# Ledger of designs, part 48: peptides against a protein of PDB entry 3C2G

Target 1, 209 residues: chain A of PDB entry 3C2G
Amino acid sequence: IRTFDLLGLLLHDSDAIDGFVRSDGVGAITTVVQYPNNDLIRAGCKLLLQVSDAKALAKTPLENILPFLLRLIEIHPDDEVIYSGTGFLSNVVAHKQHVKDIAIRSNAIFLLHTIISKYPRLDELTDAPKRNRVCEIICNCLRTLNNFLMMWIPTPNGETKTAGPNEKQQVCKFIEIDILKKLMSCLSCEGMDTPGLLELRSTILRSFI

## One batch from the design tools (peptide; aimed at target 1 Y83)

Design b2_p25_6_s3 (made by RFdiffusion4, then SolubleMPNN; from b2_p25_6, 14 letters changed)
Fold by OpenDDE base, seed 5:
Structure b2_p25_6_s3 (fold): chain B 209 residues (1-209), chain A 25 residues (1-25)
Amino acid sequence: as target 1 above (209 residues)
Amino acid sequence: MLEEIQKEQDELAKKEQERLRKEAL
C-alpha cells in the first residue's frame, strides 16, 4: 500500500513514468495485485491508471497483462478498481491497433457491456460522489468502445478491418434502451467529457450504417 | 498457480460484495 502511494508520488513527469514502464513497472504492479488484498489491488490499479498514457507502453508486451486486468475488473465489485481499470483500458487501447486486438480477443466488448449494465441509472443515485464515480466508469467504458468501433468504420483511403460475427453481436448490445438511457444520463453530468460522448454517439451511428 | 490466484481473487470478490451489501443496509 504505502509503496504504491510512494511510487505515485515519484511519477510526476513523463520521463519518470517512461523509465518505470521501460523497467517492466506494469508487470511488477500486475504481479502485486494478484495477492488477495483489497488495498493493494486499489493502490495498484490506481498506479496503472497513472502510467496508462506512457509513451513507453507502445514497446511493452500486454498479451499477459490485459487479460489479467480484464478478469480482475470482471470479478471485483469495487468502484475504485473498476474506475482505475477501465481508465487504464481506455488509455492503452487509444491509437494502438495491436492492443485493441488483444482486448477484443480477451472479451473486452462483452465486459464493457456487463459493467455498464450492473450500475443503476444515474438519476437513481442520490449520493453525489457515488453518482460521479459511476458516471466516470461508464464514460471510460464508452470511450473504450469508441476506440474499438473506429477500427470498423470505412475510411476513404484505407483498408477497413471487418468485425467478426461475435464482435458485431456484442456491439449490438450497446443499442439496448437501458444502455442508451445511461449514455444520455452521462451527457447531463457536470464535468464529464461531453465531446467524447458525442463522438461515441456519432461513431455508433456510423457503425450501424 | 494461476488457478489458485483466481480462486483467492474470487473469494476476495465475494467478501467485498458481502461487505458492500452490509454497508448499503
Scores: peptide ipSAE 0.023, ipTM 0.482, DockQ to the pose 0.021
OpenDDE base, seeds 1, 2, 3, 4: peptide ipSAE 0.021, 0.015, 0.016, 0.020; ipTM 0.499, 0.449, 0.477, 0.521

Design b2_p25_6_s4 (made by RFdiffusion4, then SolubleMPNN; from b2_p25_6, 15 letters changed)
Fold by OpenDDE base, seed 5:
Structure b2_p25_6_s4 (fold): chain B 209 residues (1-209), chain A 25 residues (1-25)
Amino acid sequence: as target 1 above (209 residues)
Amino acid sequence: ELEEIEKELEELAKKEQERLIEETL
C-alpha cells in the first residue's frame, strides 16, 4: 500500500512514467495485486490508471496483464477497482490494435456489458459521490467500446478488419435495449461524457448500417 | 434529440439481435 502511494508521488511526468513502464512496472503492479488484499488491489489499480497513457505501453507485452486485470474487475465488486480498471482498459486500447485484439479475445466487450448491468439507473442513486463514480465507470466502458467498434468501420483508404462471430455476439449483448436505456439515463447525470455517448452512437450506426 | 437517439439505438439493437439469431439457427 505505502509503496504504491510513494510510486504515485514519484510518477509526475511522462518521462518518469515511461521509465517505470520500461522497467516492467505494470508487471510488478500486476504481481502485487494477485494477493487477496482489497486495499492493495485498490492502490495497485489506481497506479495502473495513472500510468495507462504511457507511450512505453506500446512496447510492453500485455498478453498476460490484460486478461488478469479483466478477471480482477469481473470478480471484484469494488467501484474503485472497477473505475481504475476500466480507466486503464480504455486508455491502453486507444490507438493500439494488438491491445484491442487481446482485450476482445479476453471477452472485454461482454465484461463491459456485465459491469453496466451491475449498476442501477443513475436516477435511482441518491448518494452523489456514488452516482458520480458510476457515471465515470460507464464513461470508461463507452470509450472502450467505441475504440473496439472503430476497428470494424470501413475507411475510404484502408483495409477494414471484419468482426468475427464471437465479436458480433459480444457486441450484440452490449447493445441490449435495457443496457441502452441505462446508458441514456446517464445523460441526465452531472459529469457524464455526453460527447462520448454521442460518438459511441455514431460509431454504432457506422458499424451496423 | 435524446428520444430520437434512444429510438434509433433500440431499433438498431433489435435488428442486430434478429440477424444474430437467424445466423445461429
Scores: peptide ipSAE 0.069, ipTM 0.641, DockQ to the pose 0.021
OpenDDE base, seeds 1, 2, 3, 4: peptide ipSAE 0.051, 0.056, 0.061, 0.024; ipTM 0.617, 0.616, 0.634, 0.419

Design b2_p25_7_s1 (made by RFdiffusion4, then SolubleMPNN; its pose is not in this set)
Fold by OpenDDE base, seed 2:
Structure b2_p25_7_s1 (fold): chain B 209 residues (1-209), chain A 25 residues (1-25)
Amino acid sequence: as target 1 above (209 residues)
Amino acid sequence: DELKKLEEEAEKAEREKIEKLRKEA
């Protein structure tokens, strides 16, 4: 725990972060968080988030890391773990098709739906710190989802991959009435990625339906 | 262009890792 905190304090420089990542720092974190210690898991996931935008991650194989992280998020009820994990996921899938594919194959779309679905409506959360954290989690999920959808959106000049039937089905779950009501409740939250929410909805309605 | 190159390198690295894991299984 203290080690991760210390590392987090030291990794303020992009070159240092890249150095850590190049030295398989992400793999090291994932090894450590395999131990059933909640504090360690929190600290490790937070550190993952801190390095999640590192340039060196573009050269780091994530095939074993992402499935593990997704499982960790799935089984861990901790908002901080979920926040950090979804933040990590959002950052690593951005503009990287191969990483998106790994995540999608690891059932990330459904997991993100589950995450959003498990939280109360934001307007029902009276505790501001909790509400804000949940809002951030949802924003991470939305950003990740939009990044996934980008793979299947026709570009004027490009060959577009078609989403498989399973992926289409999973994506369409985000326009179901219950989840839409929940997502609508997020619109009143300060810090909500409203453009991302609208983008998700619009993309699903235009391209998947 | 640089980002695309990094993605291609990462994709290659992933494929190589998968292939290695398959040979070890």
Scores: peptide ipSAE 0.019, ipTM 0.483, DockQ to the pose 0.030
OpenDDE base, seeds 1, 3, 4, 5: peptide ipSAE 0.016, 0.014, 0.009, 0.015; ipTM 0.464, 0.383, 0.343, 0.382

Design b2_p25_7_s2 (made by RFdiffusion4, then SolubleMPNN; its pose is not in this set)
Fold by OpenDDE base, seed 4:
Structure b2_p25_7_s2 (fold): chain B 209 residues (1-209), chain A 25 residues (1-25)
Amino acid sequence: as target 1 above (209 residues)
Amino acid sequence: SEWEELEKEAEEAAAAKNAALRAAA
């Protein structure tokens, strides 16, 4: 735990972060967080988040890392783990179609739906730190989802991939009445990525229905 | 329709957020 905290404190420099990633630091973290220690898992996921925008990640195979992380998020009801994990996910899938594909194949869309669905409405959260964290998680989910959807949005000049039937079904779950009500309830919340939320809705309605 | 209600709620929520942001500025 302290080691990850220390590493996190030391990794303020982009070159240091890249060095860590190039040295299979992400793999090392994922190995360590396999141990059933919640504090260790939190620290490890936080460190993953801290290095998730590293340039060196573009050269790092994520085929084994992403499924593991997604499973970790799935089984841990810990807000900090979910925050860090979804943050990591959102960063690594950005502008990387291959990484998006790995995540989607690993049932990321459904997982994100589950995450959003499990949290109460933001307006029902009276604890500000909790509400803020949940808001951030939802924002991470939205960013990730929008990044996924970009793969299937027709571009004027490009070949677009078509979403498979399963992916389409999973995406369409985000416009079901219950989840929509929940998402819409977030619009008024401070810190909410309202543009991202509206983008998600608009994209689904436009391209998936 | 339920959708129309949701859209209305969304618009109202967005408006409320914008109003709150303007009030805080």
Scores: peptide ipSAE 0.038, ipTM 0.519, DockQ to the pose 0.036
OpenDDE base, seeds 1, 2, 3, 5: peptide ipSAE 0.033, 0.026, 0.033, 0.036; ipTM 0.510, 0.467, 0.510, 0.518; seeds 2, 3 fail the geometry check

Design b2_p25_7_s3 (made by RFdiffusion4, then SolubleMPNN; its pose is not in this set)
Fold by OpenDDE base, seed 5:
Structure b2_p25_7_s3 (fold): chain B 209 residues (1-209), chain A 25 residues (1-25)
Amino acid sequence: as target 1 above (209 residues)
Amino acid sequence: SLLEKLKKEQDKLAKEKQERIRKEA
């Protein structure tokens, strides 16, 4: 625990972060957080978030790391773990097709739907720190989803991949009545990524129906 | 359809939010 806190304090420049990642720092964190200690898991996931935009991650194999993290988020009902994990996911999938493919094969689309669905309406959360954290989690989910969807939307200058039947079905779950009502309630939150929410809905309606 | 009604309501709320942000800036 203290080691991860110390690393978080030392990794403030891009070269140090890249050095940590090149030394398999992400693999080391994922090994440590396999122990059933909630504080350790929180600290490890926070450190993952801190290094999630490292340039060196483009050369790091994530085939074992991403499925593990997704499973951790699925089974651990901790807002801090979910925040850090979805933040990590949203950063590592950005502009990296191979990472998106790993996440999607690991049922990330359905997991993100589950995460959004399990939280109450933001306007019903009276505790401001809790409301803000849940808002940030939903924003991370939306950013990740939009990054996935861009793989399958037609572009003027190129051929796009076609979503498989299962992926299409999972994407279409985000336009069901219950999830739409939930996402609508998020529009009242000051910190909500409103452009991201509108982009998600628009893309699904335009390209997946 | 219910989907179209929800879409219209979401668009309205989004515009209202954007206008609030613009006024507070």
Scores: peptide ipSAE 0.022, ipTM 0.389, DockQ to the pose 0.039
OpenDDE base, seeds 1, 2, 3, 4: peptide ipSAE 0.015, 0.022, 0.022, 0.022; ipTM 0.334, 0.435, 0.459, 0.371

Design b2_p25_7_s4 (made by RFdiffusion4, then SolubleMPNN; its pose is not in this set)
Fold by OpenDDE base, seed 1:
Structure b2_p25_7_s4 (fold): chain B 209 residues (1-209), chain A 25 residues (1-25)
Amino acid sequence: as target 1 above (209 residues)
Amino acid sequence: SLLEKLKKEQDERERKEIERLRKEA
């Protein structure tokens, strides 16, 4: 815990972050968070989030890291773990097709649906810090989902991959009435990615039905 | 496992919902 906190204090510039990542810092964190200690897991996931936009991650194999992190998010009901983990996921999949593929193979689409489905409606959350954190988690999920969907959107000039039957089925879950009602409850939240929500819905309706 | 059963049930619900949406679209 103290080590992660110390590292977090030292990793304020891009060069330091890249240096940490090049030294297999992400692998080190994932090794440490394998222990069933909630405080350690929370601190480790926070540190992962802090380094998740590092340029050096483009050269880091994530084949073992991402499945582990996704499983960690799946089994931990901790908002801070989920926030950090979904934040990490959203950052690492951005502009990286191979990382998106790893995440999708690791059931990320279904996981994101599960996360959104498990949280109460934002309009039912009276505690502002809790509501804001849940809003941030949902935004991370939306950003990640839209990043996945863009792989399957026909572009005028490019060979587009077609979503497999399983992926298509998982994507279509996000237009079910219950999840839509939940997502709509987020529109009143300050800081909600409303464009991202509309994009998700529009893309599914146009390309996946 | 229980998780596998729950997943199977969820997958079936999803399939039915997709089929419904396709009939409405």
Scores: peptide ipSAE 0.000, ipTM 0.331, DockQ to the pose 0.017
OpenDDE base, seeds 2, 3, 4, 5: peptide ipSAE 0.000, 0.000, 0.000, 0.000; ipTM 0.322, 0.280, 0.318, 0.281; seed 5 fails the geometry check

Design b2_p25_8 (made by RFdiffusion4)
Pose (drawn by RFdiffusion4):
Structure b2_p25_8 (pose): chain A 208 residues (1-190, 192-209), chain P 25 residues (1-25)
Amino acid sequence: IRTFDLLGLLLHDSDAIDGFVRSDGVGAITTVVQYPNNDLIRAGCKLLLQVSDAKALAKTPLENILPFLLRLIEIHPDDEVIYSGTGFLSNVVAHKQHVKDIAIRSNAIFLLHTIISKYPRLDELTDAPKRNRVCEIICNCLRTLNNFLMMWIPTPNGETKTAGPNEKQQVCKFIEIDILKKLMSCLSCEMDTPGLLELRSTILRSFI
Amino acid sequence: TEEEEEELELEELEEEKEDLERRSS
């Protein structure tokens, strides 16, 4: 845990986090967090969130790491882990088609639907720290969905990709009535929460 | 005491988000 904390302090900028990724740091973190201990898991995922924007992640073999992290997000009961995992997912799919493909094959879009749907409306959360966390989590999920949807929107540049039935059923769950009600309620609930502005802006983009 | 603890937790989270923006640069 202290090693994770120290690496977190050392990796101050882009060059450092790229150096860590080229040294197989992401694979090392994911291997270590297989140990069933929550403090250790929370610490490893915090470091993964911190290095998630690394351009070197375009070169790292993610065929095994990514499905493992999606499974962890799916079953781990604590919000800090979910926060870290979904934050990492949003950045790791960004600008990387082959990584979006891995995520789709592992049902990443279906998982975003499940993560959003499990939380009550933001007006039903009393403690401010927790409400801000759920807000950042939903924001992370929708930012990940938006990075996927760009593939299938007609671009005059000429890269009109066709969605397979697998991608179709996952994306279409986002027009089911339950999640639309929840998403529209985040847009209008009445809520002193620092992450609310970014969340509402991201929701509008998801609908667009 | 409870309100001071909640404000501290919000401030830690805000610092963490700002640290992420600095690391991406």

Design b2_p25_8_s1 (made by RFdiffusion4, then SolubleMPNN; from b2_p25_8, 16 letters changed)
Fold by OpenDDE base, seed 5:
Structure b2_p25_8_s1 (fold): chain B 209 residues (1-209), chain A 25 residues (1-25)
Amino acid sequence: as target 1 above (209 residues)
Amino acid sequence: SEKEKEEELIEKELKEREELKKRAK
């Protein structure tokens, strides 16, 4: 834990972060968080988030890391872990087709739906810190999902991947009434990625129905 | 190995991104 804290303090420089990532720092963190210590898991996931936008990640294999992280998010009922994990996911899938594929194969779409579904409406959260954290989590989920959807949007050249039936079904879950109510409750939240929310909805309605 | 496959995919994607950047300039 102290080591992660120290690393967190030191990894403010992009080159240092890249160096850490190149040295299999992500793998090291994922190894450490295998221990069932909540504080350790929180710290490790936070560190993952901190390095998740590193340039060096473009060259880092994530096949073994990403499924593990997704599982961790799935089983760990901790807002901080979920925040960090979804943030990591959002950053690593950005502009990376193979990473998106790994995530999707690992049931990420459904997981994102589950994450959003488990939280109450934002307008029902009176505790501002918690509301803000949940808002951030939802934003991470939305950003990730939008990144997934981009894979299936036709390019001007007419070449696009087609979403499989399972993926299409999972995507369409985000326009069901219950989830929509929750998502709409986010519109009034300060810091909400409203454009992302609207993009998600519009894309699903236009391309998946 | 799966690792090798991912490395190949990474290399392919990086190459494609570079090509796209060249075309966009």
Scores: peptide ipSAE 0.233, ipTM 0.763, DockQ to the pose 0.019
OpenDDE base, seeds 1, 2, 3, 4: peptide ipSAE 0.228, 0.229, 0.219, 0.189; ipTM 0.761, 0.761, 0.755, 0.728

Design b2_p25_8_s2 (made by RFdiffusion4, then SolubleMPNN; from b2_p25_8, 15 letters changed)
Fold by OpenDDE base, seed 5:
Structure b2_p25_8_s2 (fold): chain B 209 residues (1-209), chain A 25 residues (1-25)
Amino acid sequence: as target 1 above (209 residues)
Amino acid sequence: MKKEEEEKKIEEMLKEREELKKRAE
């Protein structure tokens, strides 16, 4: 715990973060969070989030790290772990096709759906800190999903892959009525990318039905 | 957004979904 807090203080600039990542810092964190200590897991996931935008991650193999993190998020009903983990996921998949592929093969789409499904509507959350954290989690999930969808949307200047039948089916789960209601409740949350959310849904409807 | 506006938007999206399904068949 204290070590991760110290590292968080030291990793305040891009060069320090890149240095940590190049020294297999992400692997070190993932090793430590394998121990069944909730405080350690929280601190480790928070540190992962802090380094998740590092340029050095482009050269870091995530084949073992990402599946582990996804499993950690799946089994821990902790908002802070889920927040940090989904934040990490959303950052590391951005503009990195190979990382998107690893995440998708590790059932990330289904996991994102599960996370959103487990939370109530935001308007049912009376505690403001809890509501805000859940909003942030949902934003992370949606940003991640959008990054996945971009792989399968034809662009005028790019070759796109076709989504497999399983991926298409999983994506379509995000336009089911209960999920739509939960996602619509996010429109009342301050800081929500409302245009992005609506665009994401439109993309699902137009491209994946 | 008000609850009534949310429901209306959901209904519009569901309608669009069904129309797109019919075009894909």
Scores: peptide ipSAE 0.073, ipTM 0.677, DockQ to the pose 0.020
OpenDDE base, seeds 1, 2, 3, 4: peptide ipSAE 0.023, 0.025, 0.028, 0.025; ipTM 0.569, 0.580, 0.591, 0.567

Design b2_p25_8_s3 (made by RFdiffusion4, then SolubleMPNN; from b2_p25_8, 14 letters changed)
Fold by OpenDDE base, seed 3:
Structure b2_p25_8_s3 (fold): chain B 209 residues (1-209), chain A 25 residues (1-25)
Amino acid sequence: as target 1 above (209 residues)
Amino acid sequence: SEKERIEREIEEMLKEREELEKRAK
């Protein structure tokens, strides 16, 4: 845990982060957080989030890492773990088709639905810090979904990847009106990813009409 | 509000999708 804290303090520049990632730092973190220590898990996931936008991740195999992280998020009710984990997920899938595929095969879409479903509507949360954290989690899920949906938008030449039946089923659950209303509630939160919501709207319209 | 506008638009889209799915059966 101390090591993670130290790394978090030192990894502020992109080059250092890339170096850490190239040295299989993400794999190292995921190995360490397999030990049943909540503080360690929190710290490790936070560190994962901090390095999740590293350019070096494009060359990092995530076949074992993503399923592990998704399982970790699934079994931990901790908002901080979920926040960090969904943030990591949203960043690592961005602009990386192979990573998106791994996530989807690992039931990421349905998991994101489950995460959103377990939280009350934001307007029911009176504690501002809690509400903001939940909103951030929902936004992370939103960005991830948007990245998934973009795979199935036709290109100008008419070519498009088609979602499989299982993928379609998972997506259908995510875009249920009750879930979408929860997502839209994030627009009421200051400093949240309003552009992401607008982008998701556009992506949904383009994908399913 | 922008939120309400987006919600309405999504609802309309989802309704349209459901109608299309029903017609395809």
Scores: peptide ipSAE 0.032, ipTM 0.553, DockQ to the pose 0.018
OpenDDE base, seeds 1, 2, 4, 5: peptide ipSAE 0.019, 0.025, 0.022, 0.023; ipTM 0.561, 0.568, 0.486, 0.588

Design b2_p25_8_s4 (made by RFdiffusion4, then SolubleMPNN; from b2_p25_8, 15 letters changed)
Fold by OpenDDE base, seed 2:
Structure b2_p25_8_s4 (fold): chain B 209 residues (1-209), chain A 25 residues (1-25)
Amino acid sequence: as target 1 above (209 residues)
Amino acid sequence: SAAEREEREIKEELEERERLKQRAQ
C-alpha cells in the first residue's frame, strides 16, 4: 500500500511514468495485486490507472496483464478497483488494435456489460460520491466499448475487420431495453460521457443490426 | 508464442502509426 502511494507521488511527470513502465512497472503491480489484500489491490489498480496513458505502454506487452486485470475486475466488487481497472482498460485500448484484440479475446465486452448491469440507475443513487464514481465507471466502459466498435466500422480507405458472431452478439446486448434504461439514466449525471453513449448506441444500431 | 505474436503486432501497429503521421505531414 505505502509503496504504491509513494510511487504515485513520484510518478508525477510523463518521463517518470514512462521510466516506470519501461522497467516493467505494470508487471510489477500486477504481481503485487495477486496477493489477497483489498487495500493493496485498490492501491495497485489506482497506480495502474495513473500510468495507463503512458507512451511506453505502446511497447509493453499486455497479453498477460489484461486478462489478469479483467479477471480481477470480474471478481472484485470494489468500486475503486472497478473504476481504476476500467480506466486502465479504456486508456490502453485507445487506438491500439492489438490491445483491443487481447481484451476482446479475454471477454472484455461481456465483462463491461456485466459491470454496467450490476450498478443501479444513476438517478436512484442519492449519495453523490457513489453516483459520481459509478458514472465514471460507466464512462470508462463506454469509452472502451466505443474503442472496440471502431475496429468494425468501415473506413473509406481501410480494410474493415468483421466482428465475429460472438462479438456481435455481445455488442448487441448493449441495446437491450434494460441496459439502455440504465445507460439513459446516466444522462442526468454531470460527469456523463453523453457523446460516448450516443456514439455507442448509434454505432450498434447502424453496424451491428 | 503469444508474447512473440503480441510483440509483432505491437511493432506492426507502431510502424503503421508512423506511416500515418508521415502522410499527415
Scores: peptide ipSAE 0.083, ipTM 0.654, DockQ to the pose 0.019
OpenDDE base, seeds 1, 3, 4, 5: peptide ipSAE 0.080, 0.065, 0.075, 0.069; ipTM 0.653, 0.640, 0.645, 0.638

## One batch from the design tools (peptide; aimed at target 1 L49)

Design b2_p26_1 (made by RFdiffusion4)
Pose (drawn by RFdiffusion4):
Structure b2_p26_1 (pose): chain A 208 residues (1-190, 192-209), chain P 26 residues (1-26)
Amino acid sequence: IRTFDLLGLLLHDSDAIDGFVRSDGVGAITTVVQYPNNDLIRAGCKLLLQVSDAKALAKTPLENILPFLLRLIEIHPDDEVIYSGTGFLSNVVAHKQHVKDIAIRSNAIFLLHTIISKYPRLDELTDAPKRNRVCEIICNCLRTLNNFLMMWIPTPNGETKTAGPNEKQQVCKFIEIDILKKLMSCLSCEMDTPGLLELRSTILRSFI
Amino acid sequence: AAEERLAAAREEQAEEFDTFIEEALS
């Protein structure tokens, strides 16, 4: 845990996190967080979140790491883990087609739907720290969704990609009535929460 | 420092998505 904390302090900028990724740091973190201990898992995922915007992640073999992290997000009961994992997911798929492909084959879009749907409306959360966390989680999920949807919107540049049935059923779950009600309620609930502004802006983009 | 980098990466993604939609609608 202290090693994770120290690496977190050392990796202050882009060159440092890229150096860590080229040294197989992401694979090391994911291997270590297989140990069933929540403090250790929370610390490893915090560091993964911190290095998630690395451009070197375009070169790291993610065929095994990514499905493992999606499974962890799916079953781990604590919000800090979910926050870190979905934050990492949003950055790791950004600008990387082959990484989006890995995520789709592992049902990443279906998982975003499940993560968003499990939480009550933001007006039903009393403690401010927790409400802000759920708000950032939903925001992370929708930012990941938006990084996927770009593939299938006609671009005059000529890269009109066709969605397979697998991608179609996952994306279409986002027009089911339950999630639309929840998404529209985040847009209008009446809520002093620092992450609310970014969340509402991201929701509008998801609908667009 | 990590939080600032991550905020900046998010803002860039949002601008890129808005630009992408503008180009798709043009």

Design b2_p26_1_s2 (made by RFdiffusion4, then SolubleMPNN; from b2_p26_1, 11 letters changed)
Fold by OpenDDE base, seed 3:
Structure b2_p26_1_s2 (fold): chain B 209 residues (1-209), chain A 26 residues (1-26)
Amino acid sequence: as target 1 above (209 residues)
Amino acid sequence: SAKERLEKARKEQAEDFDKHLEESLK
């Protein structure tokens, strides 16, 4: 825990973050959070989120890391863990086809749907901090979904990868009215990453509805 | 205020999406 706190203080510089990632820092975190300590898990996942947009991650093998994180999110009902984990996922899959493939093979689509479905409607949450955190989680999930959906959109210059039958079925769950309503609610939520959600909106409207 | 303008814009975007969604789901 103390180590993660120290790292969190030091990793405010992009070069430092890249250095940490190049030194297998992500692997180190995932090793440490295997211990059954909730505070450690929270701190580790938060640190993962902090380094999740590092350029060095493009060269980092995530074959073992990503499935582990997804499992961690699956088994922990902790909003902070889920927030950090889904945020990490959203960032690492962005513009990285191989990472998207790993995530999808690791049942990410279904997990994200489960997470979104678990939470009540935002309008039912009266506590602002809780509502905001839930909204952020849902946003992370939906942004990740957008990254997956973009894989199956025809590009002018190439054959689009066709979604497998399982992936297609899972994606269909995200265009259900309940999920779309949650997307709409998130779009109305103050302080959220609206541009990312609007991109998903556009993707769905143009290609999947 | 800038905050109010942002909130208004987000609401308008959500409403626009809702309308398009409803139309698309018919």
Scores: peptide ipSAE 0.035, ipTM 0.573, DockQ to the pose 0.053
OpenDDE base, seeds 1, 2, 4, 5: peptide ipSAE 0.023, 0.028, 0.025, 0.021; ipTM 0.487, 0.535, 0.475, 0.392

Design b2_p26_1_s3 (made by RFdiffusion4, then SolubleMPNN; from b2_p26_1, 10 letters changed)
Fold by OpenDDE base, seed 3:
Structure b2_p26_1_s3 (fold): chain B 209 residues (1-209), chain A 26 residues (1-26)
Amino acid sequence: as target 1 above (209 residues)
Amino acid sequence: SAEERLRKARKEQDEFFDKFLKESLS
């Protein structure tokens, strides 16, 4: 934990972060968080979030790391772990087709739905810190979903990847009324990426029309 | 034990940190 805290202090610029990633820092963290200690897991996942936008991640093999993290998020009920993990996921898949593919193969779409389904509508949460954290988690999930959906939108060149039948089925779950109500509740949340939500809305519409 | 696992994890963190610093300063 102390080491992660120190690393968090030192990894405040892009060069340091890239250096950490090039040194297999992500792999090191994922190894450490395998130990069943909640504080350690929280600290490790937070550090992962801090380095999640590193350019060096594009050259880092994530075939073993990403599935592990997804599984960790799936089984761990801790909001802080889920926040950090979904944040990591949303950043790491951005502009990286290979990473998107790994995530999708690792059942990420279904996981995102599961995460959103676990939380109530934001307007039902009276505790502001809890509500804000849940809002951030949902936002991370939606951003990740948007990144996936954009792969299947036709380009002007007429070339597009086609989602598999399983992926399509999983995506369809996000337009269920209960999910939509939860998403709508996010629009009123302070600090929410409203432009991102509007973009997702547009992406969803384009995907299903 | 959980304590032994935690000790091991901390050791691994420290070892990585030392390695990272060494590599970053080279």
Scores: peptide ipSAE 0.033, ipTM 0.514, DockQ to the pose 0.017
OpenDDE base, seeds 1, 2, 4, 5: peptide ipSAE 0.021, 0.018, 0.025, 0.024; ipTM 0.354, 0.370, 0.393, 0.532

